# Ledger of designs, part 70: peptides against a protein of PDB entry 4GMN

Target 1, 375 residues: chain A of PDB entry 4GMN
Amino acid sequence: RYANITLLALVTLASIGTDFQETLVKGNQGSRESPISAADEEWNGFDDADGDAMDVDQKSSSGEDQEEDYEEIDVKEDDEDDDDDSITSEMQADMERVVGADGTDDGDLEDLPTLRELIQTAVPQLIRLSNLPIDSDESLTIQSHALSALNNISWTISCLEFANGENANIHNAWYPTAKKIWRKTILPILEADSADLKLATQVTSLAWAVARVLHGETPTDGNPHRKFISLYHSSKQQAGGNSNSIEEPEDPFQGLGVKCIGVVGSLAHDPAPIEVNREVGVFLVTLLRQSNNVPPAEIVEALNQLFDIYGDEELACDKEVFWKDGFLKHLEEFLPKMRTLTKGIDKRTQPELRTRADEALLNLGRFVQYKKKHA

## One batch from the design tools (peptide; aimed at target 1 D251 Q254)

Design b2_p25_3_s3 (made by RFdiffusion4, then SolubleMPNN; from b2_p25_3, 16 letters changed)
Fold by OpenDDE base, seed 2:
Structure b2_p25_3_s3 (fold): chain B 375 residues (1-375), chain A 25 residues (1-25)
Amino acid sequence: as target 1 above (375 residues)
Amino acid sequence: SMEYEREVARREQQRSLEESRASLA
């Protein structure tokens, strides 16, 4: 009885976390009249100044119009309007305030009561439930659901813009809680060295969401980046040895490998210790060098992490790691491999993976040019 | 970066919800 009530409460909290994200996404889409296609997010570097230079002569190679007769697959959008009216009017009002709030610098969530209760009341309970002694299948189930709810809440908050002091009130309220999740939930599970890949995937997803907000300010105690790198390698060894299909997630970007890359990439951002940055940067560049044996989605994530970590030349990691360890040469040598990899992805069977690979290829070209200009 | 990360986050949440729902069924 108590277990079922706890599980229902955890599922409800996980649902609230999702509904909150959907409302944030809808609110942000409502303020931006044009859907910026995800294809238009080109990496331009951090240099505002030189907008002039790239007259890319689009030589119109007149490739022959093979009119492939696109059979209009009449995809009946079964609009199952599951009007899950689960978005409370209070959550919607909080989201409208988050989208409309000129950044009041006060870390007070007085104007965001639902989000305040999630951070201050719900998350501390979820942390306790996620760190229960595992003595039964019931306790394992409670832990899994608590991790799920923490994951959803943490991902939702990680989707907020915190750059340039945006949402500073939410950031300031979340930051100590995110550190608490890291220290009390993530680290203890990682230290237990469990062979449970499901638990490892859940904790790694949560770690990524938390690290996307904390970045290089994520607690470095016990070298968590090395634990995630070790988990990455262990996951590859297990996948190669046991034909027990752990159901590879249908989405290539939900793989444990991608999640590990996302975590360690986020951990390596400024102000991360230069040695942490170096170990992560070397790991990521090594994946590119070994790309023939690395899933395309992991290559895409590794590239994005490299751009985000080393995009700013004013950061200490640019001089002390990127230039010192000769990363530019490895990125330049990877360009033709990335073109081949991207072209090898079927647009029909893997449209998202192809789009993300095309974007990462474009950004890799731009990044290499940028770094050559600033050498 | 951000829109894709939002979509990854959305999918991670959806999957986490589906896994949570499936474990209650």
Scores: peptide ipSAE 0.025, ipTM 0.644, DockQ to the pose 0.836
OpenDDE base, seeds 1, 3, 4, 5: peptide ipSAE 0.025, 0.022, 0.019, 0.023; ipTM 0.640, 0.631, 0.595, 0.635; seed 4 fails the geometry check

Design b2_p25_3_s4 (made by RFdiffusion4, then SolubleMPNN; from b2_p25_3, 18 letters changed)
Fold by OpenDDE base, seed 4:
Parts: structure tokens; C-alpha cells; sequence
Structure b2_p25_3_s4 (fold): chain B 375 residues (1-375), chain A 25 residues (1-25)
């Protein structure tokens, strides 16, 4: 009974996490128009309109006073909140530089009470539930649903534009929480090295959503990029051997391989350590070189990540990795292969994959031309 | 991409919600 209620709550949180985007988009539109109209769309929760008042008859039976002596387990909250969030003084200074440019909008979500409650109340509980010891199918189910809820919330937040100080209040509120999700949920699950590909897919999806906000500021402890690269390779080895094909997700972009690429790509953004960037960049370029054996969706994602990582010539990774390691040549050599790959995708059966491949091909051509001008 | 993750998540959530409701009944 309690398990089912917990599962329902987790599913509800996962649902809120997906639907909350509409509220965020409306809120951002309202800040540009006059303050008058935003008052009335309080998202009043589910109107329990169907209050079929089951008149549970108050049968008053006077059953006896068994004084069950509930021993007050004095749960000493050992607040070993050794949150040694030793944010390096450099990361704190860079956070202060990002925060210090536009106004003192400390992550004050006063205007976004639902988001505040999701971040401050729900996410900590979801982190806790995702870290439960897996000793039963029930605990595994709870973890899976907690990860699903975290994933949906994180993906929704990762849809917001944070460039140029946009949504700074949301960013500031989410940023520490995103780091907590990374450290307390993602890393422990990755370190457990579970053979569960479902769990690996869930944690990798969550990691991607989180890393889409944190980028190169994602904690580098334990070299998570290498863990995801290893997971990518392991997933390919398993798919080749056992005829227990995990049903390839109906959406080619939902594959573990795509998610791994998305994570490592996001982790490689500035200010990621140059060696992290290099290892990821080499991985991504290697996928293009091996494209004959790589799913088209992974190629599309690898290209997008390469464009995002190396799109800015002012970044240290442009000189120290992109040019130094000769990535342009590999991208140029890949252009004709990408044209062939894209043309090979049937628009009728895989319209989305084809559209995304056509876009990636167009962008590859532009990117190569851009880099040739800035050589 | 995000729209797909959401469509998948919405479909999964709807399924999971239904299964959860059925398990409470």
C-alpha cells in the first residue's frame, strides 16, 4: 500500500515535471507584458471535482486502549551535512562573475512557487529515493520512478535559455540542485557499474539533462566522461552479442548511445578541463570516422555536440584541441559520408531522423566553411 | 529533441499513472 502511494506520487511528480514547461513558458511571456493578468492562473492543483463523498459510516465501535508504547526513536539528525561543496574558489568566483553581471537575483523563485517547490522540496526527496539500497524489486521500482521524475524535471529546466542572463533566477536556483543530482544520484549509480541497461539508460538520460545546464561546470570528479564513453562502448558490445536485443527504442534518439554522446558532449563544453574536452572530442570525431558502424541518430548527435563545443573560436578548446588535433580535416572528410547517410534515411519511415540528419548535414557544411575562414 | 523526450515521458507517465491507479484499486 505505501509503496503504491509512493509510486503514484513519483509518477505524479514525473508528470508535473513534463507539464511544468507550459507554465515556465507562460511565466516568461508574462514578464514582458504588464503585471495585471498573471494573478488568475494560479495552477490550482487537480480540482478533485469528483468528490463522490463516500459516506463512510462512522461506526463508532469503542475498541480498547492498547497503549502501544511507541518508543520515540530519537533519530539524532546527525547533520553530517558535510556538504563539502568545496566549490573551488575559482568556480565560486566564476559563479560570482556570472551572477555579478546582471542584478542580485539570488535564486529567488518567489514568482515561481511551483518551481520552487519542485527544486527545494521534491528534488531532494527524489535524490534520496534514487539512492535507496536496492534490496528488492520494490526498491528498484522506486529508484526507477525517482530517476524518471528527476529526468523529467531536469529536462524541462534544460529547455530554458540561460544564455545572456536569461532565466538567471531559475538558473541560480537550479544550479546547486543540479550539482546535487550529479553528485548524489548520477555518480553513485555510475560507480555501482550495474549491468542493468535500463538503469544505465535512465541515469544517462538524467545526466544529459543535468549536463545540458551545467556544461563544463559539471563536477569532473571520477572522470564521468570516461564512464559514459565506456558505457557507450559497453552498450555496443552487448547489442552485438546477445539476441536479447533490448528493443531498440522506437525513437532512435532515445538510444543509450545517443544519450551517452549527449552527456559527454555537454561535459566537454567550456570551462571543462582541456583534457576532458580532448578525450570527448576525439571520441566524437572517432564516431564520424567509424560512421559505417554507427547509428545515424548517434552521428547526428555527435555532430551537434561538435558544433556546440567548437563553435566558438575564442575558447581554449578551439586552439588546443580542434585545430591542434586536426578535427577540421575529419569533418571535411565526413561531409560526403554524411550526405550519403542522410540520403539513405527514408523520409516515410523515419521522418524525424531524416529532418535532424538534413539539419546536421546543413550545419556541418556551414561549420566546415566557418572554420575554414577562421583558420 | 526535447519535444521527443517530453512526448515519450508524457506517454510513459500516462501509462505509469494508469498502472499506478490500477494498483491502488
Amino acid sequence: as target 1 above (375 residues)
Amino acid sequence: MLEYERKVARKENQKNLQESLESLA
Scores: peptide ipSAE 0.026, ipTM 0.666, DockQ to the pose 0.226
OpenDDE base, seeds 1, 2, 3, 5: peptide ipSAE 0.025, 0.025, 0.023, 0.024; ipTM 0.663, 0.666, 0.648, 0.661

Design b2_p25_4 (made by RFdiffusion4)
Pose (drawn by RFdiffusion4):
Structure b2_p25_4 (pose): chain A 285 residues (1-30, 108-237, 251-375), chain P 25 residues (1-25)
Amino acid sequence: RYANITLLALVTLASIGTDFQETLVKGNQGDLEDLPTLRELIQTAVPQLIRLSNLPIDSDESLTIQSHALSALNNISWTISCLEFANGENANIHNAWYPTAKKIWRKTILPILEADSADLKLATQVTSLAWAVARVLHGETPTDGNPHRKFISLYHSSKQDPFQGLGVKCIGVVGSLAHDPAPIEVNREVGVFLVTLLRQSNNVPPAEIVEALNQLFDIYGDEELACDKEVFWKDGFLKHLEEFLPKMRTLTKGIDKRTQPELRTRADEALLNLGRFVQYKKKHA
Amino acid sequence: AEEAEEKRLEAAYELETKEIEKKLE
């Protein structure tokens, strides 16, 4: 039953996690009672995956169970984070998911992040999941082991398809948990790292530049948030952004629209947003 | 798997772009 009983179940739950995304798209062309697949995924499938993700690992075989369990959690968490939750959007699904997303973080992502060593494959898997969970949690995400510091160190150290880079994952997840209402110091660190990436953009892969710009726009675009005054202005983030604008223009034109298109068009939107962003705040003390 | 990840990144990017546009407006 081993090859069939356990691994097959996980790979299938993960595929279910992937394909539910198509239900969301097709459903649009036409208490999760209306979404039983999603209801079962959250209430039933996910608790068992958190359990499996936790347990040793005493042997290589259970090393594979953990990996597959992380794959399913990743796929589900990703697909769910493909929903609009800003404002009051999709509130029913948000309440069904948010506590579980907190559990996944506390019980799965955090203990694994506690033992630094040693894998790159596994380090890549946890960051991908953490990024998915933090896209929903938005600074409500737990700040316990100061995880942003660990993902920050993971970025620099793992320095040794452009958007599948682990570095992009480190930028996204740290950027996502630094939105309001996060600890103002946690925000300061993450913001400093994201801006430092620009000041030293001399060797940063273009995709990581685009993600850093999107994360910054996503965080400091509201003057009512304490971090806009407490960090963005207090530390003069505005100067680096104004200085980076010329540097951003050349790197964007350095991208072959024909080989490959997505990064180019995505970077065009970032410079566009970068210009609009330098104006809006320039207008605010 | 890689294609599914690409679709997820596209969808995530589109959502973030919409939010940024609204904040700038």

Design b2_p25_4_s1 (made by RFdiffusion4, then SolubleMPNN; from b2_p25_4, 15 letters changed)
Fold by OpenDDE base, seed 1:
Structure b2_p25_4_s1 (fold): chain B 375 residues (1-375), chain A 25 residues (1-25)
Amino acid sequence: as target 1 above (375 residues)
Amino acid sequence: MSEAERQFYRRVYELTQKRIDEKLA
């Protein structure tokens, strides 16, 4: 009885997260037809169907950059395995920390009540439900639905622009929650080393959505990039043996391999440790070298990640990894292979894959020219 | 069912109702 109510709540939250993502995607598509620069697209909530655009008065509070010294809250993992299915005092304290008693002024999301309730009320419960012991098919179903809801919420938030201080209130509210999803949901599932490819695909999708916001500020504890690289290789070994059982997703970009590349690429952004960046960069460049045995969608994703990681010459990873490890040579040598690969994709049967491959090929040419000018 | 779980389900209900109302308008 309880599990049916929990399941209904999780399905509802996953639906709300999807409806929210669809609303943001429609907003962004409507704006792309107008040559209005993407710079003024503060996410003002849901367009009410009645066309009353809430004129969110852009009070440009020129808040001075207070370097908030994020004190690393050394969460001592007291490993008290209290099997109490109740909200423990720790879970309540964890909810209070995720709600941001110290950092998220409750005022920052006043105009975004649906998003506030998703972050402050729903996500802490979803974290709990995703990290319950798996003792039954019912608990496995609850975990899967909790991960689905977290994935949809996290992907929705990751579709917002944050790069220029846009949506800073949403970023500040999400950032501690995203770290909590990483530490309390993603890491424990990755450490359990389950042979369940469905669970691995769900957690990797969630990890990518979270890492698209946290980037190089994603917690590096336990070297999660190596776990996702290992998962990438393991998934290829399984697919090579049993050609019959894994329905390759109809969408080439929804494959576990693409998701693993997306995660590790996002983890390698500045300010990631140079060694993490190096290991990921070497992995991505190795995929390009082995491109004859790699799906085209994974090559497209690996290229995009390489452009995003190494696009800025002022970053430490440009000098210490890109130039030092000779990545330019590998990218230049890959150009003729990418042209052949892209031309081999049938525009009629795989129009999206062809479009994204044509774009990645164009960007590879530009990127190689850019890096040669700055050599 | 803890008090926090009751609050969670209440908020899920409120958000669900809001979404129903937005889709019916």
Scores: peptide ipSAE 0.020, ipTM 0.510, DockQ to the pose 0.022
OpenDDE base, seeds 2, 3, 4, 5: peptide ipSAE 0.016, 0.016, 0.019, 0.015; ipTM 0.455, 0.459, 0.506, 0.430; seeds 2, 4 fail the geometry check

Design b2_p25_4_s2 (made by RFdiffusion4, then SolubleMPNN; from b2_p25_4, 19 letters changed)
Fold by OpenDDE base, seed 2:
Structure b2_p25_4_s2 (fold): chain B 375 residues (1-375), chain A 25 residues (1-25)
Amino acid sequence: as target 1 above (375 residues)
Amino acid sequence: SSAAQREFERRQFELQQRRIDEKLA
């Protein structure tokens, strides 16, 4: 009884986290039909699709219209409509306030009651549940659902703009909680060194969401970047050896390898220690050098992380790591490989991967050109 | 070509403007 109520509450909190994200995305992007993710799907990342719609003047080369007759599969809408509307309305009202509020500098979440209750009431309980002793399949299930709820909430918050002092009230409320998630949930699970790849994937997704807000201010206790690099390598060794198909997620960007890259990239941002930045930068550049054996999605993520880490010439890591360790040469040498890789992705079977690879290729060309002007 | 070069250059310019504004505040 108590377990089922706890599980239902955890599933509901995970759903609230996703619905809040969808409302955020709808508020920012306008009426783009995001595919309805099922309420039970763990939100595993944000598409950085808020990049300006490049008006790619598709000069329509007149390829012949093969009218493939798409048979309308009549998916019966099962009308499970009624009870979800009230929570979505309050969350929508909170989001309209986040998007519509010109930054009233009042660092209080008074105007964001739903978000306040998520951060102040729900998250501390989820942290507690994720840290229970695992002594039964029930406790393992509770931990998994608590991690999923923490993941969805943390991802949602990580998609808010905090640059230029935007959402400073939310940032200030979240920051101590994010550090608590890191120290109380993420680090203990990483230190347990479990061979459970499902748990490793969940904790790595959560770590990425948390690190997207904390960046280089993420607690460095126990060198977590090295743990995630080790996890990356261990995941590749297991995938290559045991045909125990943990089903590679159908989405190439949801892979444990991508998540590990996202975490370590985020951890390497300023004000990260230069040695942490160097170890991560060398790891990322090494992936590009070994690109023939690296999934395209991991290459895309590694490039994006390199751009974000080393985009700023005034940061200490630009001089002490990027220039000193000769990263520009490796990026320039990678340009022709990236063009070949991107062209090798079929637009029909992997449209998203192709789009993100085309973007990363374009950004790589610009980044190399930028760095050459500032050399 | 020009829009997303402008976006990386804008992101860099916005980063530079923020640093100029932070140095002037």
Scores: peptide ipSAE 0.030, ipTM 0.570, DockQ to the pose 0.050
OpenDDE base, seeds 1, 3, 4, 5: peptide ipSAE 0.018, 0.030, 0.022, 0.020; ipTM 0.578, 0.595, 0.601, 0.589; seeds 1, 3, 4 fail the geometry check

Design b2_p25_4_s3 (made by RFdiffusion4, then SolubleMPNN; from b2_p25_4, 16 letters changed; failed a check: too like the target's own chain)
Amino acid sequence: SSEAERRIYRLQWELRQKRIDEKLA

Design b2_p25_4_s4 (made by RFdiffusion4, then SolubleMPNN; from b2_p25_4, 17 letters changed; failed a check: too like the target's own chain)
Amino acid sequence: SSEAQRRQQRLQWELRQKRIDEKLA

Design b2_p25_5 (made by RFdiffusion4; failed a check: the pose's geometry)
Pose (drawn by RFdiffusion4):
Structure b2_p25_5 (pose): chain A 285 residues (1-30, 108-237, 251-375), chain P 25 residues (1-25)
Amino acid sequence: RYANITLLALVTLASIGTDFQETLVKGNQGDLEDLPTLRELIQTAVPQLIRLSNLPIDSDESLTIQSHALSALNNISWTISCLEFANGENANIHNAWYPTAKKIWRKTILPILEADSADLKLATQVTSLAWAVARVLHGETPTDGNPHRKFISLYHSSKQDPFQGLGVKCIGVVGSLAHDPAPIEVNREVGVFLVTLLRQSNNVPPAEIVEALNQLFDIYGDEELACDKEVFWKDGFLKHLEEFLPKMRTLTKGIDKRTQPELRTRADEALLNLGRFVQYKKKHA
Amino acid sequence: AEREEFEKENLEHAREDFEKEVEEE
């Protein structure tokens, strides 16, 4: 039963996690009662995956179970984070997911992050899941072991398809949990790291630049948020952004539109947004 | 308005990235 009974179940649950994404797209061309697949994924499939993700690991075989369990959590969390939840959008699905997303973080991402050592493959797996969960949680994401510090250290140390870089994952997840209403100090650290990435953009891969700019625009674009005054202005983030604008233009033109297109067009949007961003705040004390 | 456009663009990019991750797997 081993090869069939356990591994097959996980790989299939993960595929179900992947393919549900197509239901969302196709469904659009035409209490989760209307979405039983999603309902079952959250209420039934996910609790067992959190359990499996937790347990040792005493042996290599259970090292594979954990990995596969993390793959399924990843695919589901990712697909769910592909929904619009801003404003009142998709509120039914948000309430069904949010507490579970908190559990995945506390019971899965956090204990694994507690023991620093040793894997890169596994470190990559947890950051990908944590990025998916934090895209929904948005600073409501738990601040316990000061996880942003660990993901920040993971970025620099793992320095030794552009958008699949682990570094991009570290930027995204730290950036997502630093949105309001996060602890203002947690936001200060994450914001400082994201801006430092620009000041020292001399050697940062272009994709990591685009993610850092998107995360910053996503965080400090609302003057009513305490962190816009408490951090963005208090620490003068505006100067580095104005200084980075010329540096950003050359690196964007340094990207072969023909090899490869996506990063180029995506970087064009970031400079465009970067320019518009430097204006809006320039207009606000 | 600009923020809503951005969120939509960001969501599209996330979908594309996730699809590539699935392909790689």

Design b2_p25_5_s1 (made by RFdiffusion4, then SolubleMPNN; from b2_p25_5, 14 letters changed)
Fold by OpenDDE base, seed 1:
Structure b2_p25_5_s1 (fold): chain B 375 residues (1-375), chain A 25 residues (1-25)
Amino acid sequence: as target 1 above (375 residues)
Amino acid sequence: SERKEQRKRQLEHERAVFKREVAAQ
């Protein structure tokens, strides 16, 4: 009885975290569709010039009206009660404020009551539930649902813009909580060294969402980047051996390999230790060198991570890692391979993968040119 | 389940757009 109530509450929190995500996405789309104010070009009424009406003859072709009796196929809308998990009016109001609020620097979420309760009340309970001793199938189920809820909340928050001091109030409220998720949920699960690939995928997805906000300020204690690199390699060895491979997710970008790359890439951003940055950078460049045996989605993610890590020449990692370890040469040598890889993706069967590969190829060309100009 | 994965994809896609500013300098 108590387990079922706890599971229902965790499913509800996971749904709230996802509905919050949809409203953020819809809010960001709505801000882009702000109509370019059609400048009222004053239509200066230009003068009535008298141009001659040429009499073009009305040829009277009698088209026979064939009344095609369209039988109105009464498609019974089966009201499938799509349990459209209706975004609460409070969640909508919080999202409109998140999208519209110019950065009030105060970490007080006074104007964001739903987000405040998620961060301050729900997340600390989810952290506790995710860190329960696993002694039963019920405790494993509770952990999985708590990780799902934490994942959805963390992904939602990770999709806010925090650049240039945007959403500073949300960032300041989330930052200590994100560090707590890392230290109390992610690290203990990674240290337990479980052979459970489902749990590994859940914790890696959560780690990516958290690391997308914390970046190089993610706690480096216990070298978590090496654990995710090891998990990447272990996941590849298991997929090659048994025909009972976990069905590769229908989406190439939901694979454990992509998630591992996303985590370690995010961990390597400034101000990460140069040694952490180097180990991650070498890992990512090594994937490009081995690209014939790497899924295209992992190559796309590895490229994006390399651009984000090494895009700024003022960062210590540019001089101490990118230039010192000769990464430009590897990126330049990869350009023709990336063109071949991208052209090999069918636009009809894998439109998303092709679009993201075309973008990554374009960005790779630009990035190589940029780095050559700043050499 | 599927809707949750689609939402995650959309958000991962929007942020993967390399900031145009660094390539324009």
Scores: peptide ipSAE 0.018, ipTM 0.610, DockQ to the pose 0.086
OpenDDE base, seeds 2, 3, 4, 5: peptide ipSAE 0.024, 0.020, 0.020, 0.023; ipTM 0.635, 0.648, 0.623, 0.635; seeds 2, 3, 4, 5 fail the geometry check

Design b2_p25_5_s2 (made by RFdiffusion4, then SolubleMPNN; from b2_p25_5, 15 letters changed)
Fold by OpenDDE base, seed 1:
Structure b2_p25_5_s2 (fold): chain B 375 residues (1-375), chain A 25 residues (1-25)
Amino acid sequence: as target 1 above (375 residues)
Amino acid sequence: SWRAEQRKRQLEAERERFKREVQAQ
């Protein structure tokens, strides 16, 4: 009886994190005139409409004008007023204020009462529930749902812009709570060294969401980057032995390997200790060198993390790690391999993975050129 | 320019990953 009420409350808290993200996305899109269709469309990639912002100097090849008469399929806008009553008017008003606020106010969450209660009241209870002694299948279920709720809340907050002092009030309110999630939920579960891959995946997802806000200010106690690198290697050894029993997630970007790369990449950002940055940088560059045995989605993630970590020449890690350990040479040597890998992805069966690989390849070329100019 | 374009693409990719992470739970 109490377990079912707790479970329902945890599912509801996980849903609140979702509904906030959807409202943030709708509010940020409402400033751009194109109505993107309903929540039920499987996101099959970026709409090709933003493709024009990459001025590729395409040399004018005179292709003949075949006027294919596109019949105007009059798609009747059935105004199904799907009053998706999922988002409360108070939650919507809070998220509209977050999207519309001149994010320069470092004030308290006075104008964001729902988000304040989520951070101050709900999250501390979820941290407690995620750290309960596991003595039954019921306690394991409660932990799993508490981790899912913490994951969704943490991911929602991590999708806010905090650069240039934007949303500073939310950042300042979240930052101590994010450190508490790390120290009280993530570290204890990582130290327990459970063989449970489901629990490991949930904790790694949560760790990525938290580390996307904390970056190099994530607590370094117990060398968590090494634990996630070890988890990455352990996950590969298990997948190779029992190809039949681990349902690889249908989405290649939801794999435990991708999540491990995302965590360690985020942990390596400034002001992370130079030795933490080096160990992560060497791990990521080693994945590129071994790319024939690495899933394409993990290569895409590893490239994006390398660009984020080493994109700033003013950071100590640029001189002390990137240049000192010769990373540019490894990235240059990887360019032809990345072209082959990207071309090997079928656009029909894996359209998103192909789009993300094409973007990562383009960025790799630009990044190598940038680093050569600033050498 | 490079940092701003990278940050934009990062945020877009991360928002989309989150939508799926939430739908998968």
Scores: peptide ipSAE 0.072, ipTM 0.773, DockQ to the pose 0.699
OpenDDE base, seeds 2, 3, 4, 5: peptide ipSAE 0.058, 0.063, 0.008, 0.019; ipTM 0.666, 0.772, 0.487, 0.653; seed 4 fails the geometry check

Design b2_p25_5_s3 (made by RFdiffusion4, then SolubleMPNN; from b2_p25_5, 15 letters changed)
Fold by OpenDDE base, seed 1:
Structure b2_p25_5_s3 (fold): chain B 375 residues (1-375), chain A 25 residues (1-25)
Amino acid sequence: as target 1 above (375 residues)
Amino acid sequence: DWRKEFRRQQLEAERERFRREVQQQ
């Protein structure tokens, strides 16, 4: 009984996190339709008169109307509006406020009561449930659902714009909770050295979502970047040996390799320790050098992470790692390989992968040009 | 600045990736 209630609550919390994402995507699409104020340009009608009406003689060919009386089968589409409007009016109102509010720098969520309760009440419970002693299949199930709920919440929040002080209230409310998820959920699971690839994938997805907000301020205790690099390599060794089809996720971007790259890339941002940045940067550049054996989606992710980490010349990592370790040469040498890789992706069968590879190729050219200009 | 467009592309990509991850759960 308690297990089923806990499971239902976890499924409900995971659902709430998903519903917020859908609403956020819809809200961001609506903001692009800034109503072009139809400025009343009084278009003073030009009087141009002279259109000669050519009389085209309509020859009346009377074709016999065979009215085939198609009995309109009134298929009552029972619009079962499965309005699975799982989005409560309160959640929708919170999401509309997130899209519309000039973020006050106050970590106050008084105007976002659902998000407040999610962060302050639900997440601390999910952290406890994700860090229970595993003694049964039931405890494993509870952990998995707690991790899924934390993943969905963390990803939803990490998909908000926080640049230029946008959503600062949400950022400031989430930031201490994100650090708590890292220290109390992610690190303990990573330290348990479980051979469970499903658990490793769940914790890595969660770690990416959390690290997308914390960046280089993610706690470096226990060198988590090395654990994710090790997990990356271990995942490649397992895929090569046993034809146990862990069905490579049909989506190339859902792979554990992509998730590992996303985590370590996020961890390497300023103000990360320079040695953490270097180890990650060397890992990412090494993937590009070994690209013949690396999935295209992981190459795309590795490039994007390199652009984010080293896209600012004012950061300490630019001088101390990027230039010092000669990364520009490796990126320039990779340009022709990336062109070949991108062209080899079929637009018809893998449209998303092709689009992301075309973007990454374009950005690689721009990035190399930028770095050459600022050398 | 190429970085502004890049950051926008990343954010959109990550939103889309996460949307697909959720639909597969």
Scores: peptide ipSAE 0.580, ipTM 0.950, DockQ to the pose 0.753
OpenDDE base, seeds 2, 3, 4, 5: peptide ipSAE 0.578, 0.575, 0.144, 0.577; ipTM 0.950, 0.949, 0.778, 0.950

